Peptides against a protein of PDB entry 3C2G. Designs and how they scored, part 12

Target 1, 209 residues: chain A of PDB entry 3C2G
Amino acid sequence: IRTFDLLGLLLHDSDAIDGFVRSDGVGAITTVVQYPNNDLIRAGCKLLLQVSDAKALAKTPLENILPFLLRLIEIHPDDEVIYSGTGFLSNVVAHKQHVKDIAIRSNAIFLLHTIISKYPRLDELTDAPKRNRVCEIICNCLRTLNNFLMMWIPTPNGETKTAGPNEKQQVCKFIEIDILKKLMSCLSCEGMDTPGLLELRSTILRSFI

## One batch from the design tools (peptide; made by RFdiffusion4, then SolubleMPNN)

Design b1_p9_5_s2 (from b1_p9_5, 5 letters changed)
Fold by OpenDDE base, seed 1:
Structure b1_p9_5_s2 (fold): chain B 209 residues (1-209), chain A 9 residues (1-9)
Amino acid sequence: as target 1 above (209 residues)
Amino acid sequence: PPELLAYVP
């Protein structure tokens, strides 16, 4: 527990983060969070989020790490774990086609929909910290979806990768009225990346036109 | 187009 908190306090520069990742730091975290200790799991997932934008992740084998994290998010009903894990997921798949492919094969699209569907509407949450955390989780899920959808958007020359039939069916669930309402509710939260959420909304809508 | 990133604390 305290070791991950200490690492999180020390890893404030990009070179130190990159050094940690090059030393299999992500693999080390995922090994430690296999122990059934909620505080350890929270601290480890938080540290994953803190290193999730590291350049060294482009050279890190994620074939075992990413499926494990997706399973952890699926089975662990902890908002802090879900927040950190979905944040890590959105960043680690960004600009990395190979990592997107691993996540999609590991049923990430379905998991993201499941997470959003399980949370209550933001207007039903009276506690501001809880409401903000739920909003951030929904945004992390939708941002991850955006990053997946980007690989299926046609280029100006009309060339694009095609989503498989299962992926297309899973993506279609995100145009459900309840999902769209949750996205719109996140736009009303203070301190959110409103331009990013608007771009996400645009990407989702464009994927179905 | 640029992909979206989460806030990293």
Scores: peptide ipSAE 0.368, ipTM 0.915, DockQ to the pose 0.559
Fold by OpenDDE base, seed 5:
Structure b1_p9_5_s2 (fold): chain B 209 residues (1-209), chain A 9 residues (1-9)
Amino acid sequence: as target 1 above (209 residues)
Amino acid sequence: PPELLAYVP
């Protein structure tokens, strides 16, 4: 715990973060969070989020790390872990086709839907901190989906990757009325990236409808 | 459009 807090305090600049990631820091964190200690898992996943935008991640082998993290966020009951893990996922797949491919092969699209579906409607949450955290998790999931959908948007040169039938079917689940209501409820939360959520909604609708 | 990034605390 204290070690992760110390690392979090030291990793305020991009060069230090990149240095940590180049030194297999993500692998080290993922090793530590395999222990059945929720405080350790929470601290480790928070640190993953803190390094999740590192440029060095483009050169990091994630074939074992990413499936492990996906499994963790699938089963872990702590919202703080889910928040950090989904935030990490959204950033780690961003602009990295090979990482997106690993995530998709590991059923990440379906998992994102599952995570969103596990949470109640925001209007059913009376505790404001809990409601905000749930909203952030939903946003992280949807942002990750957006980053996947970007692969299937035509480029200016007319080239586009085509989504497979399974991926298309999994993405289509995000246009369910329950999911859309949760997305819309997130727009009412203070401090949320409303423009980003609207862009995501537009991307989902344009890609598969 | 640009890909979206999560807030990093």
Scores: peptide ipSAE 0.347, ipTM 0.912, DockQ to the pose 0.567
Fold by OpenDDE base, seed 2:
Structure b1_p9_5_s2 (fold): chain B 209 residues (1-209), chain A 9 residues (1-9)
Amino acid sequence: as target 1 above (209 residues)
Amino acid sequence: PPELLAYVP
């Protein structure tokens, strides 16, 4: 825990973060969070989120790291782990086709749906901090989905990847009324990027036209 | 459209 706090204090600039990632810092974190300590897992996943936008991640092998993280957020009911992990996932797949492919092969689309499905409706949450955290998790999941969907949007040059039949079926689950209601409830949360969520909604709906 | 990034605190 104290070691992650120290690292968090050192990782205030992009160069330090990039240096940490180039030194296999993500691999080091994933090694440490294998220990069955919830506080350690929370701190490690938070640190992953803090380095998740590092430019060096484009050159980092993630073939073992990303499936491990996906499994971690699948099995842990901890909102802080899920928040940090889904935030990391959304950023690490952004603009990185090879990482998107690893995530998709590791059943990420289905996992994102499962995460959203397990949370109650935001209207049922009276505790504002809990409601906001759940909203942030749902947003992280939907942002990750958006970043996947961007692969299958036709480019101006007419080149597009086609989603496989399994991926298409998994994406179709996000138009379920329960998922759509949860997305809509996130638009009413204070401090959320409402315009961004509306864009996500539009991208999701357009993927089915 | 640009890909969206998570807020990093």
Scores: peptide ipSAE 0.310, ipTM 0.901, DockQ to the pose 0.565
Fold by OpenDDE base, seed 4:
Structure b1_p9_5_s2 (fold): chain B 209 residues (1-209), chain A 9 residues (1-9)
Amino acid sequence: as target 1 above (209 residues)
Amino acid sequence: PPELLAYVP
């Protein structure tokens, strides 16, 4: 499905994307993806990813939207939906403490682990497009985790938030050998942001020292 | 360290 030519034009203009988001565009997409149409859900989640870096998201109320999208990526079987949804999640929580708080209270950390755990090892995937998509999903999940972990790193003024005991326990699941092997396998995938994945690895390791 | 962003086409 060509995302409507109008939406395609919007995607290349940051001001137009911000205008869409300010006009409750994310809420509108979230309403559309509630219908049991997989093509519509796929297209809607792709559009969410495409607007996920919009500055206007910092001013958008996400209290009802984000829990719904977390539930969607928990249950939907389509890798394209999971890719777009986890990509949206990683970007929407970036640099937005209030959005991180909504995601965490909505069990996002555990969900990210669940998603990674559901996929086979990349070496078991013979189809290159499928392998790359699975790698991208794992990377999106781990990137989202990175962005959560950043809130527990001391700021230049020495202030830091403390993770609760439940959050700490959920984060500890990401040092499982299966998860670490999947992260390492992503470093060998073509077209991946290797520097970004190395930074993620460093952030994860620092969080356990 | 910077927060990480997904690729947006």
Scores: peptide ipSAE 0.347, ipTM 0.909, DockQ to the pose 0.557

Design b1_p9_5_s3 (from b1_p9_5, 4 letters changed)
Fold by OpenDDE base, seed 1:
Structure b1_p9_5_s3 (fold): chain B 209 residues (1-209), chain A 9 residues (1-9)
Amino acid sequence: as target 1 above (209 residues)
Amino acid sequence: PPELKAYVS
């Protein structure tokens, strides 16, 4: 049950993490977390987050892995799993167009909105650890959206990729007042990446100008 | 432009 926790504790340098990823470590984790054991799922997803910034992921086939993880974070009730999974998602799509394409084809934009929408307002959460975890999940979702939106922001010469009609419709949901309020509420949480959140806010708003 | 990353423990 604690195998992935232990492995995560051993992976503290980028070379070791890259070696794990090159050895199909991400595939191995996703295979293991398919068993109905919540402790195992939690530990496995945490390890995914820990290796999510590995450069070797650019050469890792994710066509089967990513859709599975999206389904997992769609249905799993554990906030720790959602936190780790959305964190992994935001990192794995960063700077990798082919991974963004897989995620978008797998309805990731809609899923991000669904996840944000299912959580209560942060001001309704009196327990600080719970509030912070929910805030982090929301930020992970919005960060992932930011990384998607980067594809469709016009360059100085006016050229850009165009989002499909379904993607545009789904992106439009993120300018709803309830979503924007949740983003703003995250700025008040201690230890949050305030500059990153401000950049995210800017990206969202610019995408609709 | 730079893209955003999640915090990793």
Scores: peptide ipSAE 0.297, ipTM 0.901, DockQ to the pose 0.573
Fold by OpenDDE base, seed 2:
Structure b1_p9_5_s3 (fold): chain B 209 residues (1-209), chain A 9 residues (1-9)
Amino acid sequence: as target 1 above (209 residues)
Amino acid sequence: PPELKAYVS
């Protein structure tokens, strides 16, 4: 825990973060969080989130790291871990086709739906910090989905990848009324990016029409 | 359009 705190204090600029990632820092974190210590897992995932936008991630092998993280956020009960993990996921797949492919092959789209589905409606949460954290998790999931969907939007030259039938089916699950209601409930949470959520909603709803 | 990034504190 103290080690992660120290790293957190050192990683305040993009160059330092990038250096950490180039030195297999993400691999080191994922190794450490395999120990059954929730405090360690929480701290490690927070650190992952902190380095998740590093440009060096484009050159980092993630074939083993990403599936591990996906499994972690699938099963771990701690919202802080889920928050950090889904935040990391959204950032690490951004603008990196090969990482998106790894995530999708690892059933990430379905997992995102599962994560959103397991939380109650935000209107049922009276504790504001808890409600906001759940909202942030939902936003992280939807942001990740958005970044996946960008693969299947036609480019100006008319070129585009096509989603497979399974991916299309999984994306379609996000227009379920339960998911949409949870998304809409996030719009009332304090400190949330309401315009961003509306844009995400629009992207999801129009993704395959 | 640009892909979205999570806020990092």
Scores: peptide ipSAE 0.333, ipTM 0.908, DockQ to the pose 0.567
Fold by OpenDDE base, seed 4:
Structure b1_p9_5_s3 (fold): chain B 209 residues (1-209), chain A 9 residues (1-9)
Amino acid sequence: as target 1 above (209 residues)
Amino acid sequence: PPELKAYVS
């Protein structure tokens, strides 16, 4: 049995997930993954991903938790940690402006670009499981970016937030040909959410028009 | 447009 298997078995119910989050479960996991055990870190990050869509996260203070998780993703060259962490990030910022703000001020945009840039092209990966995992990581990063970009799209009343100059500069790095090629390669991966990827592409294109 | 979510099992 893996470190968080017991909790995982209990977290197939949305109410149970919300209960876990309300009891500071995310903080508890964050504390646990501070110990230098790779298996523990992997399991903890996977559990974070599993609870990342919880409604209770909107009421959870993430000012200390999120920067720590971003740092964890930055320093751990483990695909499973990066997969889970970027997946958590994409979900936790979705529809939560205050969380987006925390992530952005913690240099999340730059980190996402760094992650994508460090992975090889998918066509260079002959192992299908590895290729799929890398594709999922890239998708998680780009999905997170998509969710950030949504802040700067006008609302029905015509109002919109304005990205700062630093954020704009960092976003512009995602139109690099290498990044675009990696996005396109993800469309050919099996098991990917093609409609979601197409929506992401549309959002990116709109942001630069 | 909708915001995107990662797959969660």
Scores: peptide ipSAE 0.295, ipTM 0.897, DockQ to the pose 0.555
Fold by OpenDDE base, seed 3:
Structure b1_p9_5_s3 (fold): chain B 209 residues (1-209), chain A 9 residues (1-9)
Amino acid sequence: as target 1 above (209 residues)
Amino acid sequence: PPELKAYVS
């Protein structure tokens, strides 16, 4: 726990973060979080989030790491783990087609829907910190979805990739009224990226028209 | 359009 906290405190510089990633730091974290200690898992996932935008990730093999993380998020009910993990996921897939492909074939789209679905409505949460954390998790999930959906939106050149039938079916789950309500409720939370959420909403809508 | 990224603390 304290080791990851210390690393997190030291990794405030982008070059240092990149160096950590280049030295297989992500692999090291994933090794450590395999131990059944919730505090260790929380700290490790938080560190993953902190390095999730490192440039070196584009050169890091994620074929084993990403499925492991997805499984970790799937089986842990811990909000902090889910928050950090989904945040990492959204960042690591951004602008990286090969990483998106790994995530998608690892059933990421379905998992994101599952995560959103299991949380109560924000208006049912009276504790502000809890409500905000849940909102952030939902946002992370939806942001990840946004990044996936961007692959299937026509480019200005008229070219577009086509989603497979399974992906299409999984994406369709996000137009459920419950999911849409949760997206909208996030817009009312303090500190949320409202413009980003609106863009996400637009992306989702464009995927179905 | 740019893809979205999570806030990093």
Scores: peptide ipSAE 0.294, ipTM 0.901, DockQ to the pose 0.560

Design b1_p9_5_s4 (from b1_p9_5, 6 letters changed)
Fold by OpenDDE base, seed 4:
Structure b1_p9_5_s4 (fold): chain B 209 residues (1-209), chain A 9 residues (1-9)
Amino acid sequence: as target 1 above (209 residues)
Amino acid sequence: MEELKAYVR
């Protein structure tokens, strides 16, 4: 806890964050979250989210870290861990093809669908804080999917990676009516990045046309 | 179309 609080003070400095990440800080956090302590896991995943935009992550070996974190967010029951982990995943794959490839090989697309599918409809959630957190998790999953879909959108230079048949099949699960309803319900949540969600909706729809 | 980040400082 105190170590994460100290690191939290460094989170306002981009160079300090990059220094932490260059010093295998992400590996250190992932080591800490292997202990069966929910407070440590929650704090560690929150710290991962807070450093998830670090430029140094592009040079960080994630081959062992990312599959571990994917497994953690698959099994952990705490919505705060899922929120932080899916947020980290969204940011860490952004603009990093090699990280996307690690995530996809680790069944990340299917996992994102599984996470969204585990949560009830937002209209069934009477507790506003919980509803908002679930909405944020769904948004993090869908944002991560957006970042994957961007690999398969034709660039002006004509070089498009084609989704493999398995990836395409996994992506096709996101057009299920239940998933689409959950996406639409997220657009009605207060404090959400509605423009970003609308862009995501557009990206998803365009990927299936 | 831009890649989306969940957390931006």
Scores: peptide ipSAE 0.357, ipTM 0.911, DockQ to the pose 0.520
Fold by OpenDDE base, seed 3:
Structure b1_p9_5_s4 (fold): chain B 209 residues (1-209), chain A 9 residues (1-9)
Amino acid sequence: as target 1 above (209 residues)
Amino acid sequence: MEELKAYVR
């Protein structure tokens, strides 16, 4: 616990974070969070989030790490772990086709829907910190979906990957009225990236047009 | 249309 807190306090510099990631720091964290200690899991996933934008991740093999993290965020009950894990996922798949492919093969699209579906409506949450955390988790899931959908949007040159039939079916679940209502409710949360959420809404709707 | 990041330091 104290060691991850110390690492989190020392990793304010981008070069230090890249150095940590190049030294298999993500692999080290994922090894440690396999122990059945919730405080350790929470601290480790928070550290993953803090390094999730590292440039060195583009050169890190994620074939074993990413399926493990997806399983962790599927089953773990702690919102802090889910927040950190979904945040890491959204960042690590961004601009990395090979990482998107690993995530999709590991049923990430369906998992994102499952995570959004398990949370109550934001209007049912009276505690503002809890409501904001749930909103952030939903936003992380939807942002990850946006990053997947970008693969299947035609580029100006007419080149596009086509989503497989399974991926299309899984994406279609995100147009459910309850999912759309949760997305819209996130726009009312203080400190949320409203422009990003509107872009995501536009992307989702365009993927079905 | 941009790919979105959750956390930027």
Scores: peptide ipSAE 0.347, ipTM 0.908, DockQ to the pose 0.508
Fold by OpenDDE base, seed 5:
Structure b1_p9_5_s4 (fold): chain B 209 residues (1-209), chain A 9 residues (1-9)
Amino acid sequence: as target 1 above (209 residues)
Amino acid sequence: MEELKAYVR
């Protein structure tokens, strides 16, 4: 625990973070979070989030790491773990087609829907910190979906990957009225990136037209 | 349309 906190304090510099990731730091964290210790899992996933934008992740083999993390965020009851894990997922797939492909093969699209679906409506949450955290998790899931959908949007050059029939079916679940209501409720949360959420909404809507 | 990040330092 204190070691991850110390690493978090030392990893404020982008070069230090990139150095950590190049040294298999993500693999080291994922090894540590395999132990059934919730405090360790929470601290490790938080550290994953902190390094999730590192450029070195484009060269990091994630074939074993990413499926493990997806399983962790599927089953773990702690919202802090889910927040950190979904945030990491969003950043790690961003601009990395090979990482998107690993995540999609590991049923990430379905998992994102499952995560959003398990949370109550934000209007049912009276505790503001809890409501905000749930909103952030939903936003992380939808942002991750946005980053997947970007691979299927026609480019001016006419090269478009086509989503498979299973991926299309899984994406179609995000137009469910419950999911749309949860997205819209996040726009009413204070301190949220409202412009980012509007972009998410735009991307989702465009993917279904 | 840009890919979105959860956290930007």
Scores: peptide ipSAE 0.365, ipTM 0.914, DockQ to the pose 0.521
Fold by OpenDDE base, seed 2:
Structure b1_p9_5_s4 (fold): chain B 209 residues (1-209), chain A 9 residues (1-9)
Amino acid sequence: as target 1 above (209 residues)
Amino acid sequence: MEELKAYVR
């Protein structure tokens, strides 16, 4: 716990974060969060989120790390772990085709749908901090989906990959009325990236045209 | 259309 807090206080600039990641810092965190200590897992996943935008992640082997994190966010009951883990996932797959491929092979699309489906409607949550955290988790899941969908959208200057039949079927679950209602409810939460959620909505709809 | 990040420093 204190070590991760200290690391979080030392990692204020992009160069320090990149240095940590180049030194297998993500592997070190994932090793530590394998211990059944919820405070350690929470602190470790928060640190993962804090380094998740590092440029050095493009050169980091994630074949073992990413499936482990996906399993953690599938089973862990703590919303703080789910928030940090889904936030890390959204950032680590961004602009990294090879990382997207690892995540998709590890059933990430289905997992994102499962996570969103586990949470109640935001209108049923009276506690504002809990409601906001649930909204952030849903947004992290949907942002991750957006980043996956980007690989299948035709660009004027590039060969687009086609989604496989399984990936298409899993993506189709995100147009379920209950998922769409949860997306729409997130637009009403204070402090949310409403422009980003609207872009995601557009991306989802375009993937079916 | 841009890829979205949850955390940006």
Scores: peptide ipSAE 0.355, ipTM 0.911, DockQ to the pose 0.493

Design b1_p9_6_s1 (from b1_p9_6, 6 letters changed)
Fold by OpenDDE base, seed 2:
Structure b1_p9_6_s1 (fold): chain B 209 residues (1-209), chain A 9 residues (1-9)
Amino acid sequence: as target 1 above (209 residues)
Amino acid sequence: MSYKILSEE
């Protein structure tokens, strides 16, 4: 715990973060969070989130790291872990095709749907901090999905990957009424990027329809 | 455009 707190304080600039990632810092964190200590897991996942936008991640092998993290956020009960983990996932797949491919092969699309589905409706959450954290998790999931969807949107240059039939089927689950209602409920939460969420909704609804 | 979130300090 103290080590991660110290690292979090030291890793306040992009160069330090990039240096940490180049030194296999992500691998080190993922090794440490395998211990069954919730405080350690929380601190480690928070640190992962802090380094999740490092440029060096584009050159870091994530074939073993991503599947582990996906399994962690599937089963862990702590919303802080889920928040940090989904945030890491969203950032790490952004602008990195090979990382998107690893995540998709690891059933990330289905997992994102599962995570959103396990939370109650936001209007049923009376505690504002809890409601906001759940909203942020849902937003992280939807942002991650959007990062995947962007692969399959035709570019003006005509180069587009086609989603496989399984991916299409998994994406179609996000147009379910329950999922759409949860997305819309996030628009009422404080501190949310409302324009961004509306764009996400539009992208989801236009994808494969 | 891909979406990113801000990391918490």
Scores: peptide ipSAE 0.028, ipTM 0.635, DockQ to the pose 0.110
Fold by OpenDDE base, seed 4:
Structure b1_p9_6_s1 (fold): chain B 209 residues (1-209), chain A 9 residues (1-9)
Amino acid sequence: as target 1 above (209 residues)
Amino acid sequence: MSYKILSEE
């Protein structure tokens, strides 16, 4: 715990973050969070989120790390872990095709749907901090989905990767009325990036039209 | 555009 806090304090500089990542820092964190200590898991996942936008991640082998993290956020009951993990996933797949491919092969699309589906409607949550955290998790999931959808948008050069039939089927689950209602409810959450959420909504809807 | 989450400062 203290080590991760210290690292969090030191990793405000992009070069320091990249140095940490180049030194297999992500692998080190993932090793540590394998221990059945919830405080350690929470701290480790928070640190993962903090380094999740590092440029050095593009050169980091994630074939073992991503499946592990996906399994963790599938089963872990702590919203803070889910928040950090889905945030990490969203950032790490952003602008990295090979990472997207690893995530998709690891059933990430279905997992994102599962995560969104397991949370109650935001209007049923009376505790504001809990409601906000749940909203953020849902947003992280939808943002991650958007990052996947971006792969299948035609580029000006005409080369479009086509989603496989399984991926298409999994993506289609996100147009369920329950998912759409949860997305809409997130727009009412205080402190959320409403313009970003509206853009995301538009992208998702356009992907199905 | 791919979205990134800003880490909580």
Scores: peptide ipSAE 0.033, ipTM 0.666, DockQ to the pose 0.113
Fold by OpenDDE base, seed 3:
Structure b1_p9_6_s1 (fold): chain B 209 residues (1-209), chain A 9 residues (1-9)
Amino acid sequence: as target 1 above (209 residues)
Amino acid sequence: MSYKILSEE
Protein backbone atom coordinates (compact mmCIF):
# COMPACT_ATOMS: atom_id res chain seq x y z
CA ILE B 1 0.00 0.00 0.00
CA ARG B 2 2.57 2.58 1.09
CA THR B 3 4.82 1.70 -1.83
CA PHE B 4 2.09 2.37 -4.37
CA ASP B 5 1.17 5.58 -2.62
CA LEU B 6 4.79 6.65 -2.79
CA LEU B 7 5.00 5.71 -6.46
CA GLY B 8 1.80 7.62 -7.12
CA LEU B 9 3.32 10.68 -5.49
CA LEU B 10 6.50 10.37 -7.53
CA LEU B 11 4.85 9.73 -10.90
CA HIS B 12 3.48 13.20 -11.63
CA ASP B 13 5.28 13.81 -14.89
CA SER B 14 5.22 11.94 -18.19
CA ASP B 15 8.96 11.21 -18.17
CA ALA B 16 8.86 9.60 -14.75
CA ILE B 17 5.83 7.56 -15.79
CA ASP B 18 7.52 6.48 -18.99
CA GLY B 19 10.66 5.56 -17.06
CA PHE B 20 8.61 3.46 -14.68
CA VAL B 21 6.94 1.63 -17.57
CA ARG B 22 10.30 1.06 -19.31
CA SER B 23 11.60 -0.53 -16.11
CA ASP B 24 8.74 -3.10 -16.28
CA GLY B 25 6.65 -1.16 -13.79
CA VAL B 26 3.41 -2.56 -15.24
CA GLY B 27 4.71 -6.08 -14.72
CA ALA B 28 5.66 -5.20 -11.15
CA ILE B 29 2.17 -3.82 -10.43
CA THR B 30 0.48 -6.88 -11.94
CA THR B 31 2.62 -9.10 -9.72
CA VAL B 32 1.62 -7.18 -6.60
CA VAL B 33 -2.11 -7.15 -7.38
CA GLN B 34 -2.11 -10.96 -7.50
CA TYR B 35 -2.03 -10.99 -3.72
CA PRO B 36 -5.44 -11.33 -2.04
CA ASN B 37 -5.37 -7.86 -0.51
CA ASN B 38 -8.09 -5.49 -1.68
CA ASP B 39 -6.18 -2.38 -0.64
CA LEU B 40 -3.17 -3.48 -2.69
CA ILE B 41 -5.40 -4.35 -5.63
CA ARG B 42 -7.11 -0.96 -5.48
CA ALA B 43 -3.84 0.94 -5.20
CA GLY B 44 -2.20 -1.13 -7.93
CA CYS B 45 -5.07 -0.68 -10.38
CA LYS B 46 -5.11 3.04 -9.68
CA LEU B 47 -1.42 3.18 -10.49
CA LEU B 48 -2.06 1.19 -13.69
CA LEU B 49 -4.58 3.82 -14.72
CA GLN B 50 -2.06 6.57 -14.01
CA VAL B 51 0.51 5.00 -16.32
CA SER B 52 -1.97 3.73 -18.93
CA ASP B 53 -1.12 6.46 -21.43
CA ALA B 54 2.66 6.10 -21.23
CA LYS B 55 4.47 5.97 -24.58
CA ALA B 56 6.56 3.05 -23.36
CA LEU B 57 3.41 0.88 -23.21
CA ALA B 58 3.58 0.56 -26.98
CA LYS B 59 6.76 -1.48 -26.47
CA THR B 60 5.53 -3.44 -23.46
CA PRO B 61 4.37 -7.02 -24.04
CA LEU B 62 0.79 -7.18 -22.85
CA GLU B 63 -0.02 -10.81 -23.74
CA ASN B 64 0.15 -11.86 -20.10
CA ILE B 65 -0.96 -8.61 -18.50
CA LEU B 66 -4.21 -7.98 -20.36
CA PRO B 67 -5.82 -11.38 -19.77
CA PHE B 68 -4.98 -11.08 -16.08
CA LEU B 69 -6.47 -7.60 -15.83
CA LEU B 70 -9.59 -8.68 -17.73
CA ARG B 71 -10.11 -11.51 -15.28
CA LEU B 72 -9.60 -9.16 -12.34
CA ILE B 73 -12.21 -6.64 -13.50
CA GLU B 74 -14.59 -9.49 -14.30
CA ILE B 75 -14.70 -10.75 -10.74
CA HIS B 76 -13.61 -7.96 -8.40
CA PRO B 77 -16.48 -6.29 -6.52
CA ASP B 78 -14.80 -2.91 -5.85
CA ASP B 79 -15.96 -0.09 -8.15
CA GLU B 80 -12.60 1.64 -7.77
CA VAL B 81 -10.84 -1.43 -9.14
CA ILE B 82 -13.34 -1.69 -11.98
CA TYR B 83 -12.99 2.00 -12.76
CA SER B 84 -9.20 1.87 -12.84
CA GLY B 85 -9.10 -1.41 -14.75
CA THR B 86 -11.58 -0.37 -17.43
CA GLY B 87 -9.81 2.97 -17.71
CA PHE B 88 -6.50 1.22 -18.21
CA LEU B 89 -8.05 -1.07 -20.82
CA SER B 90 -9.58 1.84 -22.71
CA ASN B 91 -6.30 3.74 -22.82
CA VAL B 92 -4.03 0.81 -23.60
CA VAL B 93 -6.08 -0.36 -26.59
CA ALA B 94 -6.25 3.16 -27.99
CA HIS B 95 -4.29 3.43 -31.24
CA LYS B 96 -2.73 -0.03 -30.75
CA GLN B 97 -4.10 -2.67 -33.08
CA HIS B 98 -2.05 -5.49 -31.58
CA VAL B 99 -3.37 -4.67 -28.11
CA LYS B 100 -6.94 -4.60 -29.43
CA ASP B 101 -6.37 -8.04 -30.91
CA ILE B 102 -5.12 -9.41 -27.58
CA ALA B 103 -8.10 -7.94 -25.76
CA ILE B 104 -10.62 -9.27 -28.28
CA ARG B 105 -9.09 -12.75 -28.19
CA SER B 106 -9.43 -12.58 -24.42
CA ASN B 107 -13.20 -11.99 -24.74
CA ALA B 108 -12.99 -8.30 -23.84
CA ILE B 109 -16.14 -7.41 -25.81
CA PHE B 110 -18.24 -9.87 -23.86
CA LEU B 111 -16.64 -8.75 -20.61
CA LEU B 112 -17.51 -5.11 -21.28
CA HIS B 113 -21.13 -6.12 -21.73
CA THR B 114 -21.01 -8.16 -18.52
CA ILE B 115 -19.61 -5.23 -16.53
CA ILE B 116 -22.24 -2.81 -17.81
CA SER B 117 -24.96 -5.36 -17.11
CA LYS B 118 -23.89 -5.75 -13.47
CA TYR B 119 -24.60 -2.14 -12.59
CA PRO B 120 -28.07 -0.73 -11.92
CA ARG B 121 -29.60 2.07 -13.90
CA LEU B 122 -28.10 5.41 -12.94
CA ASP B 123 -31.53 6.77 -12.03
CA GLU B 124 -31.74 4.10 -9.33
CA LEU B 125 -28.58 5.40 -7.64
CA THR B 126 -29.37 8.17 -5.17
CA ASP B 127 -25.81 8.65 -3.94
CA ALA B 128 -24.15 11.11 -6.30
CA PRO B 129 -20.55 9.90 -5.84
CA LYS B 130 -21.62 6.30 -6.46
CA ARG B 131 -23.72 7.29 -9.46
CA ASN B 132 -20.84 9.24 -10.96
CA ARG B 133 -18.39 6.39 -10.47
CA VAL B 134 -20.78 3.91 -12.07
CA CYS B 135 -21.31 6.30 -14.95
CA GLU B 136 -17.55 6.57 -15.44
CA ILE B 137 -17.19 2.79 -15.47
CA ILE B 138 -19.94 2.41 -18.06
CA CYS B 139 -18.32 5.13 -20.14
CA ASN B 140 -14.94 3.41 -19.92
CA CYS B 141 -16.53 0.20 -21.15
CA LEU B 142 -18.37 1.91 -23.97
CA ARG B 143 -15.28 3.85 -25.01
CA THR B 144 -13.34 0.61 -25.16
CA LEU B 145 -16.09 -0.91 -27.29
CA ASN B 146 -15.96 2.07 -29.61
CA ASN B 147 -12.23 1.54 -30.04
CA PHE B 148 -12.96 -2.03 -31.14
CA LEU B 149 -15.84 -1.12 -33.45
CA MET B 150 -13.77 1.49 -35.23
CA MET B 151 -11.56 -1.31 -36.58
CA TRP B 152 -14.47 -2.70 -38.57
CA ILE B 153 -15.78 0.53 -40.05
CA PRO B 154 -15.00 0.73 -43.75
CA THR B 155 -12.57 3.51 -44.48
CA PRO B 156 -12.42 4.84 -48.05
CA ASN B 157 -8.71 4.04 -48.33
CA GLY B 158 -8.27 1.04 -46.06
CA GLU B 159 -8.66 -2.70 -46.07
CA THR B 160 -11.68 -3.18 -43.88
CA LYS B 161 -11.03 -5.75 -41.22
CA THR B 162 -14.19 -7.77 -40.87
CA ALA B 163 -15.29 -8.80 -37.43
CA GLY B 164 -15.49 -12.54 -36.98
CA PRO B 165 -18.84 -14.19 -36.32
CA ASN B 166 -18.15 -14.41 -32.59
CA GLU B 167 -17.23 -10.74 -32.35
CA LYS B 168 -20.35 -9.79 -34.28
CA GLN B 169 -22.49 -11.80 -31.91
CA GLN B 170 -20.84 -10.19 -28.90
CA VAL B 171 -21.32 -6.71 -30.37
CA CYS B 172 -25.00 -7.47 -31.00
CA LYS B 173 -25.52 -7.71 -27.25
CA PHE B 174 -24.90 -3.98 -26.93
CA ILE B 175 -28.12 -3.17 -28.78
CA GLU B 176 -30.11 -4.65 -25.92
CA ILE B 177 -32.55 -2.11 -24.56
CA ASP B 178 -31.01 -2.18 -21.08
CA ILE B 179 -27.56 -1.38 -22.45
CA LEU B 180 -28.92 1.40 -24.63
CA LYS B 181 -30.74 2.90 -21.66
CA LYS B 182 -27.53 2.90 -19.64
CA LEU B 183 -25.70 4.58 -22.51
CA MET B 184 -28.38 7.25 -22.66
CA SER B 185 -28.29 7.77 -18.92
CA CYS B 186 -24.56 8.48 -19.09
CA LEU B 187 -25.27 11.38 -21.43
CA SER B 188 -27.05 13.11 -18.56
CA CYS B 189 -24.11 12.90 -16.17
CA GLU B 190 -22.06 16.03 -15.65
CA GLY B 191 -18.44 15.98 -16.75
CA MET B 192 -18.88 13.08 -19.16
CA ASP B 193 -17.52 12.98 -22.69
CA THR B 194 -20.89 13.51 -24.34
CA PRO B 195 -19.44 13.85 -27.85
CA GLY B 196 -17.62 10.55 -27.40
CA LEU B 197 -20.76 8.80 -26.21
CA LEU B 198 -22.71 10.17 -29.15
CA GLU B 199 -20.01 8.96 -31.50
CA LEU B 200 -20.21 5.54 -29.91
CA ARG B 201 -23.96 5.51 -30.35
CA SER B 202 -23.50 6.36 -34.00
CA THR B 203 -20.79 3.71 -34.38
CA ILE B 204 -22.96 1.05 -32.79
CA LEU B 205 -25.88 1.91 -35.02
CA ARG B 206 -23.68 1.87 -38.12
CA SER B 207 -22.25 -1.50 -37.14
CA PHE B 208 -25.72 -3.04 -37.35
CA ILE B 209 -26.79 -1.42 -40.58
CA MET A 1 -11.02 7.87 -33.23
CA SER A 2 -9.56 6.01 -30.25
CA TYR A 3 -10.34 7.92 -27.07
CA LYS A 4 -7.85 8.43 -24.29
CA ILE A 5 -9.10 8.76 -20.74
CA LEU A 6 -7.22 11.39 -18.82
CA SER A 7 -6.45 10.08 -15.36
CA GLU A 8 -8.34 12.33 -12.93
CA GLU A 9 -5.48 12.37 -10.42
Scores: peptide ipSAE 0.027, ipTM 0.630, DockQ to the pose 0.113; fails the geometry check
Fold by OpenDDE base, seed 1:
Structure b1_p9_6_s1 (fold): chain B 209 residues (1-209), chain A 9 residues (1-9)
Amino acid sequence: as target 1 above (209 residues)
Amino acid sequence: MSYKILSEE
């Protein structure tokens, strides 16, 4: 715990973060969070989020790391772990086609739907910190989905990757009324990336037309 | 556009 906190305090510089990542820091964290200690898992996932936008991640093999993280956020009950894990996922797949492919093969689309579905409606949450954290988790999931959907949108040049039939079916679940209501509730929260959520809504709607 | 989550911490 204290070691991850110390690393979090030291890793404010982008070059230091890149140095940590180049030294297999992400692999080291993922090894440590395999221990059945919730405080350690929370601290480790928080540190993962802090380094998730590092340029050095483009050169880091994630074939073993991503499937592990996806399993962790599928089963772990702590919202802080889910927040950090979904945030890491969103950032690490951004602008990295290879990483998107690993995540999709690891059933990430279905998992994102599962995570959103597990949380109550925001209007049912009276505790403001809890409500905000749940909103952030839902937004992380939806941002990640948007990053996937963008691969299948036709470019003006007519070149597009096609989603497989399973991926299409999984994407279709995000137009469920309950998911749409949760998306709309997140748009009403202050401090949220409203433009990003609106773009996602547009992308989802376009994927089914 | 790919969205990045900035860690507020």
Scores: peptide ipSAE 0.029, ipTM 0.659, DockQ to the pose 0.113

